# Peptides against a protein of PDB entry 3HUF, part 2

Target 1, 320 residues: chain A of PDB entry 3HUF
Amino acid sequence: MWIIEAEGDILKGKSRILFPGTYIVGRNVSDDSSHIQVISKSISKRHARFTILTPSEKDYFTGGPCEFEVKDLDTKFGTKVNEKVVGQNGDSYKEKDLKIQLGKCPFTINAYWRSMCIQFDNPEMLSQWASNLNLLGIPTGLRDSDATTHFVMNRQAGSSITVGTMYAFLKKTVIIDDSYLQYLSTVKESVIEDASLMPDALECFKNIIKNNDQFPSSPEDCINSLEGFSCAMLNTSSESHHLLELLGLRISTFMSLGDIDKELISKTDFVVLNNAVYDSEKISFPEGIFCLTIEQLWKIIIERNSRELISKEIERLKYA

## One batch from the design tools (peptide; made by RFdiffusion4, then SolubleMPNN)

Design b2_p15_2_s4
Fold by OpenDDE base, seed 2:
Structure b2_p15_2_s4 (fold): chain B 320 residues (1-320), chain A 15 residues (1-15)
Amino acid sequence: as target 1 above (320 residues)
Amino acid sequence: SEEEEEEKKEKEELE
């Protein structure tokens, strides 16, 4: 989201969030959803127009800002952005930091981009929330991105957490839920006067972890916890592969259970299967190897003695 | 003077 601040008390000492939309900036405007009052004798009554665009799909993957347009409203002394005079037709900016000078005002308006990109675990939740979040200047998507800062957990009562949620947790993405999104939808008016009124997603995250026994106390408890073990997995999901890598596992991939030969078994401590294959092919599992699902593995890795638990299961099958 | 009219317009824009 874009945040503006200013020196010399010209914004009355307030930080303001600018959502996608158009703002008239000047001395003789009243602060509202479309106007920014600036208190200086050196600026025009109506001095500039700020226009913030909605996020692009590219912004979700790059963490780039919503496009910021500045137009001078035909003032005597003009408008400058980053020491450059704004052109007559206005100029567009993609920099994360903008110093905006209105006329001869000795104090600048400082605009800065606070990165917030929300990943969704399923398309239904994305379809429900994307429009509202985009109107807040928040990029949204389904796919994993290096720019993602938050992950929406799908709360199904009594369901196990998804592989996406497990991976988001280990990647140290802030996990949020629909309650946080609901709260975000209500703050749009209050944050005009005070940007600090934006809800803290870390509080939501702490509450999710505290109230759900399916999470370890920290990602650090699980990262590299299985270092030195080797697994084989069915080549089905990129997120599953990345999750197993974060556990410190050496990973081999196979396309079918028939590809699991004696050589692979000799190098592998256990096999990770998806739920569909695990349930359908239980009778056809290779002899002498421990097979489990990611969800079963997760139940082991959240325990403090995860290495001992896995070792016992491997030993049990070697002597059976 | 043209300068006083410009100062007056500037003052009217800034007033």
Scores: peptide ipSAE 0.046, ipTM 0.706, DockQ to the pose 0.056
Fold by OpenDDE base, seed 5:
Structure b2_p15_2_s4 (fold): chain B 320 residues (1-320), chain A 15 residues (1-15)
Amino acid sequence: as target 1 above (320 residues)
Amino acid sequence: SEEEEEEKKEKEELE
């Protein structure tokens, strides 16, 4: 999201979030959803127009800012952004930091991009919330992204957490739920005067983790917890692969259960399967190797004695 | 000073 602040009390000492939309900026406007009052005698009654675009699909993957357009409203002294005069037709900016000078005002409006990028685990929830979040200047998507700051957990009552949720937790993404999204949808008016009134996602996250026994106390408890073990995985999910890497596993990939030969078994402590293959092929598992799902592995990993539990299962099958 | 008068005129034109 874009946040503006200014020196010299020209913004009344307040920071403001700018959501996607159009703002008239000037001395003789009242602060609302489409106006920014700037208090200086050196600023025109209506000085500039700011236009913030909704996030692009690219912004979801890059964590880049929403495009920020500045237009001078035919003022005597013009408008500058980063010491450059704004052109007559307006200019668009993709920099994360903008110093906006209105006329001869000695104080600048500082605009900065606060990165917030929300990944959804569930496409239905994305479909429900994407429009509203995009109108807040928040990029949204389903795919894993290095720019992802928040992850929306799917609340299905009585289900295990998804691989996406597990991975989001281990990569230290802030896990949020629908309650946080609901709260975000209500803040538009309150944050006009004070950007600090934005809800803290970390509090939501802490509550989610505290109230769900499927999470360890911290990601650090699980990261590299299986260092020194080797697994084989069906080449079906990049997210599953990254999850297993974060556990410190050496990973071999195979395309079918038929590819699990004696050589692979000799190098592998256990095989990780997706739920569909695990359920369909239980009878056809290779002898002498421990096969489990990621969800079954997760249940072991969240235990304090995870390494001992896995070692016992591996040993049980070597002597069978 | 001439500068103060110009600043004053510039402020009045912006008002």
Scores: peptide ipSAE 0.045, ipTM 0.707, DockQ to the pose 0.043
Fold by OpenDDE base, seed 1:
Structure b2_p15_2_s4 (fold): chain B 320 residues (1-320), chain A 15 residues (1-15)
Amino acid sequence: as target 1 above (320 residues)
Amino acid sequence: SEEEEEEKKEKEELE
């Protein structure tokens, strides 16, 4: 989201979130959803127009800002952005930091991009929320992204957390739920005057973790917790691979259970399978190898003695 | 005052 602040009290000492939309900026406008009052004698009554575009799909993957358009409203002294005069037809900016000078005002409006990218674990929830979140200037998507800051957990009553949720947690992504999204949808008016009134996702996250025994106390408890162990996995999902890497596992990949030869078994402590393969192929598992699902692995990892538990299971199957 | 004249000039320059 774009946030504006200014020196010299020209914004009344307040920070404001700018959502996608159009804003008239000037001395003689009233602060509302489409106007930004700036208090300076050197600023025209109606000085500039700011237009913030909705996020693009690319912005979800890059964490780039919504495009920021600035147009001078034919003022005597013009408008500058990053010390450059805004062109007569207006200019568009993709920089994360904008210093906006209105006329000869000695104080600048500082616009900065606060990165917020929300990944969804559920396509139905994405479909429900994407439009509203995009209107907040928040990129949304389903795929993992290095720009992801927040992850919407799919709440199914009585189900285990998904691999996506596990991975998001280990990546230190802020896990949120539908209650947080509902709260975000209501803040549009309150954040006009104070950007600090933006709901803290960390409080939502803390509540989710506290109330769900499927999460460890911290990501740090799990990161590299299985260092020194080796696994083989079916080449199915990038998220599963990245999850296992974050656990500190050495990973070998295979395409089918038939590719699990004696050499692979000799180098591998356990095999990680998806639920479908695990359930269908239980009878055909190679002898002397510990096979488990990611969900079964997660149940071990959340325990304080995860290394001992895994070691015991590996030993139990090697000597059976 | 000089401040009022500057204010007037700035007002006239911005109108």
Scores: peptide ipSAE 0.047, ipTM 0.716, DockQ to the pose 0.049; fails the geometry check
Fold by OpenDDE base, seed 3:
Structure b2_p15_2_s4 (fold): chain B 320 residues (1-320), chain A 15 residues (1-15)
Amino acid sequence: as target 1 above (320 residues)
Amino acid sequence: SEEEEEEKKEKEELE
């Protein structure tokens, strides 16, 4: 989201979030959803127009800002952004930091991009929330992205957390829920006067982790916890692979259970399967190798003695 | 006052 602040009390000492939309900026406008009052004798009654675009699909993957357009409203002294005069037709900016000078005003409006990019685990939830979040200047998507800052956990009571949720947790992404999204949708008016009134996602995250025994206390408890072990997995999902990498595992990939030969078994401590393959092919598992699901692995890795537990299961099957 | 004339000029220059 874009946040503006200014020196010299020209914004009355307040910070403001600029959501996607158009704003008239000037001395003789009243602060509302479409106007920004700036208090200076050196600025025009109506000085500039700011236009914040909705996030693009590219912004979800790059963590780039919503496009910021500035147009001077035919003022005598013009408008500058980052010391450059705004062109007659307006200019567009993708920089994360903008110093906006209105006319000869000695104080600048400082605009900065606060990164917030929300990944969804569930396509139905994305479909429900994407439009509203985009109108807040928040990029949204389903696919894994290094730009993601937040991850929406689907609250199904009594279900195990998904691989996506596990991976998001280990990546140190802030896990949020639908209650936080609902709260975000209500703040649009309150943050006009004070950007600090933006709800803290970290509080939501802390509450989720505290109230769910499927999470360790921190990602650091699990990251590299299985260093030195080797696993094999079906080449199924990138998230599953990345999750196992974050556990410190050496990973071999195979295309089918039939590709699990004696050589692979000799080099592998255990095989990680998805639930569908695990349930359908339990009878066909190779002898002498420990096969488990990611969810079963997760239940082990959240334990304090995860390495000992894994070692015991590996030994149990070597001597069976 | 000279200040009022400067304020008036600034006001006219910004209209």
Scores: peptide ipSAE 0.045, ipTM 0.703, DockQ to the pose 0.050

Design b2_p15_8_s3
Fold by OpenDDE base, seed 4:
Structure b2_p15_8_s3 (fold): chain B 320 residues (1-320), chain A 15 residues (1-15)
Amino acid sequence: as target 1 above (320 residues)
Amino acid sequence: EEEEEEEKEAEEKAE
């Protein structure tokens, strides 16, 4: 989201979130959803127009800011952004930091991009929330992104957490839920005067982890917890691969259980399958190898003695 | 539209 602050109390000492939309900026405007009052003698009654665009799909992957357009409203001394005079038709900016000077005002409006990029695990939830979040200047998507800051966990009571949720947790992404999204939607007007009124996602995350026994105490408890073990991965997603890598596993990828020969069994500690293959082929598993799903693996990983549990199961099958 | 105080001072000096 874009946040503005200013020196010299020209914004009344407050930070403000700028959501996608158009703002008239000037001395004689009243602060509202479409106006930013700036208190300086060197600022026109109506000095500039700020227009913030909604996030692009590219912004979701890059963590780039919503496009920030600045137009001078035909003022005598103009408007500058990053020491450059704004062009007659206005200019658009994609920099994460903007120093906006209105006329000869000795104090600048500092606009900065606070990265917030929300990944959804569930397409239905994305469909429900994406429009509202985009109107907050928050990029949203389903696919993994290095720019992802938050991950929406689907609250299905009694279901195991998804691979996406597991991976998001290990990546140290802030896991949030629908309750946090609802809070974000309700604060839109209240944060006009004070950007600090934005709800803390970390508190939501702490509460999710604390109240859900499917999470370990920290990502650090699981990261590299299986270092030194080797697995074969069959018919799993890229997220599953990345998850297993974060566990410190050496991974071999195969297309079929038929690719698992005696040589591979000798070098592989266990086989990871998706649920569909596990359920359908359970009777046809190779002898002498431990086969499990990601969800079964996760249940072992969250235990304090995960290495010992896996070792014991591997040994049991190698000597059987 | 009342001009910026600096605009007025600058115009009054230019006149």
Scores: peptide ipSAE 0.028, ipTM 0.709, DockQ to the pose 0.065
Fold by OpenDDE base, seed 5:
Structure b2_p15_8_s3 (fold): chain B 320 residues (1-320), chain A 15 residues (1-15)
Amino acid sequence: as target 1 above (320 residues)
Amino acid sequence: EEEEEEEKEAEEKAE
């Protein structure tokens, strides 16, 4: 999201979130959803127009800012952004930091981009919330992204957490639920006066972990917990591969269960399968190898003695 | 109600 602050008292010592939309900026406007009052005699009554676009799909993957357009409103001394005069037709900016000078005002408006990118695990939840979140200047998507800051857990009572949720946890993404999204939908009016009133997702995350026994106490309890073990996986998802890498596993990939030969078995401690393959092919599992799902692996990983537990299961099936 | 076309000029006297 874009946040503005200013030097001196020209913004009355307040910070403000700028959501996607159009703002008239000047001395003689009242602060509301479409106006920004700036207090200086050197600033025109109506000085500039700021237009913030909704996030693009690219912004979700890069964590880049919503496009920020600045237009001078035919003022005597113009408007500058990063020491450059704004062109007659206005200019658009994709920099994360903008120093905006209105006329000859000795103080600048400082606009900065706070990165917030929300990944959804469920397409239906994305479809429900994407529009509202985009109107907050928050990029959204389904795919994993290095720019992802938050992950929406689908709250199905009594279901195991998904691979996406497991991976989001291990990569230290802030996990949120629908309650946080509902809260975000109500904040637009309160954050006009003070950007610090933006809801803290970390409280929601702490509550999720505390109230769900499917999470370990920290990602650090699981990261590299299986260092020294080797697994094979069916090449089904990049997310599953990255999850297993974060556990410290050496990973071999195969295309079908028929590719699991004696050589692969000799160098592999266990095979990781998705639920569909595990359930359909259970009768066809190779002899002398431990096969499990990611969800079954996760149940072992969250235990304090995970290494001892997995070693016992490997031994049990290798000598059966 | 004539929306007074707010004078866009700055009050600062050009020194």
Scores: peptide ipSAE 0.032, ipTM 0.709, DockQ to the pose 0.148
Fold by OpenDDE base, seed 2:
Structure b2_p15_8_s3 (fold): chain B 320 residues (1-320), chain A 15 residues (1-15)
Amino acid sequence: as target 1 above (320 residues)
Amino acid sequence: EEEEEEEKEAEEKAE
C-alpha cells in the first residue's frame, strides 16, 4: 500500500494510506477519500492530482508498487518528484519511494510503498476477496511468489491443514484467515486519518497458531529437522517438493510406483505419496520401504522428537 | 509578495 507523510507539519503530523483512486492535493481542499489538504502558503489552492492504479498481475510476482501518477494542476511553480519536474501531461512512477515537492514549499511529501501481497490457498476464496483487496492496493494470487507476505489459510472445520499452509508456515509467510480479510474491509475509512490503524496481521497469525495444534511452535523447529534422511516422492506439486526441501530431505522423484526399483529403495529412507495414490495403492506398496502421506509426515514433523519417530518407523519395516 | 501572487493566481483559476 502507498503511505504518505510530510515534513514541517504540512500534513498535520499524520501519515495517510492512499488506496487506488484519485486525489486532489492542495491548500484549499478538505481531507476526504479524494482530497489531501496540505497546509502551506507556498502551495496552490488546488496544486496536484495523485492517481494510484490498482495492482497488476506482475506486481503480485515482483512485490512492486501500484503505479503512482502525479499531475501538476497548472501551478505557477509546478510540481517535482524525486527532484524532477513533472511533465505537462503528468508522469507515472513505479519507484517505492517518492519525494514530492509542491511549488516552492520547503517541505516535501514523502510517499513510500509498504509491501503487502496476499497468496490464497484456493481459487474460491481468491474469487471472493481479490476485488476488495485490489481496491486496497494489495496484489493477490494463487501461485507461490517470492513477493508474498501473507497467506490465506482455508478454514474447513475438522480438516487437516493443506500442503500450501504447511509450506507457507515453513517459508515464514504470515498466515491469516477470512476474519482478518473481513477486518481489512472495514478499516478503509479509518486509515485515511491515521495509517497506524491498519490491523497487525502478526497478531492474527499468533492467534491462528496458538489455537491450532496442527502447527509447531515455530518454523525453526521444523526447518532442516530431517537433515540426513532421504525420500522419494511421486512427481506431484512443486509446493510438496519445496516443503520437503525445507525439511532438509534429499529428494528423488518418480512417475509411478512401478519406477521404484531396488536401487531407489536402497538409497531411500521413506516414500512420500499423495492421499489418492496412498489409499488406492496400499496393497501394491514395494516391500521393505516406508510409505506415508505428506499429512502423515507433517504429524511426525510437528513433534519435538521427529527424528526418533521417523527412525523407529524405518527400522520397524526393515525387520518385517 | 510571492505568497500574494500565488493566492491571486489560485483565485483566478477558481473562477
Scores: peptide ipSAE 0.032, ipTM 0.732, DockQ to the pose 0.195
Fold by OpenDDE base, seed 3:
Structure b2_p15_8_s3 (fold): chain B 320 residues (1-320), chain A 15 residues (1-15)
Amino acid sequence: as target 1 above (320 residues)
Amino acid sequence: EEEEEEEKEAEEKAE
């Protein structure tokens, strides 16, 4: 989201969130959803127009800002952005930091991009929330992205956490729920005057972890916890692969259970399967190898003695 | 002196 602040009390000492939309900026406008009052004698009654675009699909993958357009409203002294005069037709900016000078005002409006990019685990929830979040200047998507800052956990009562949730946690992404999204949708009016009134996603995240025994105390408890072990997995999910990498595992991939030969077994401590393959092919598992699901692995990983538990289970099956 | 004239011209165009 874009946030503006200014020196010299020209914004009345307040920070403001600018959502996607159009704003008239000037001395003789009243602060509302489409106007920004700036208090200075050197500023025209109506000085500039700010237009913030909705996030692009590319912004979800890059974590780039919503495009910020500035147009001077034919003022005597013009408008500058980052010491450059705004062109007659207006200019568009993709920089994360904008120093906006209105005419000869000695104080600048500082606009900065606060990165917030929300990944969804569930396509139905994405479909429900994407439009509203985009209108807040928040990029949204389903696919893993290095730009993601937040992850929406699907609250199904009594279900195990998904691989996406596990991976988001280990990536140190702030896990949020539908309640946080509801709060985000309601704050739009209150944050016009004070950008600090945005709900704290980190507090939501802390509450989720505290109330769910499926999470370890920190990602650091799990990262590289299985260093030195080797696994094999079906080449089905990139998120599953990345999750196992974050555990410190050496990973071999195979396309079918039939590809698990004696050579692979000799180099592999255990095989990680998805639930569907585990349930359907349990009878066909190779002898002398430990097969488990990612969910079963996660239950071991969250334990303090995860390495001992894995070692014991590997030994049990080698001598069975 | 020049700063005061620029403030006055800014006030007159801002009226």
Scores: peptide ipSAE 0.026, ipTM 0.711, DockQ to the pose 0.075

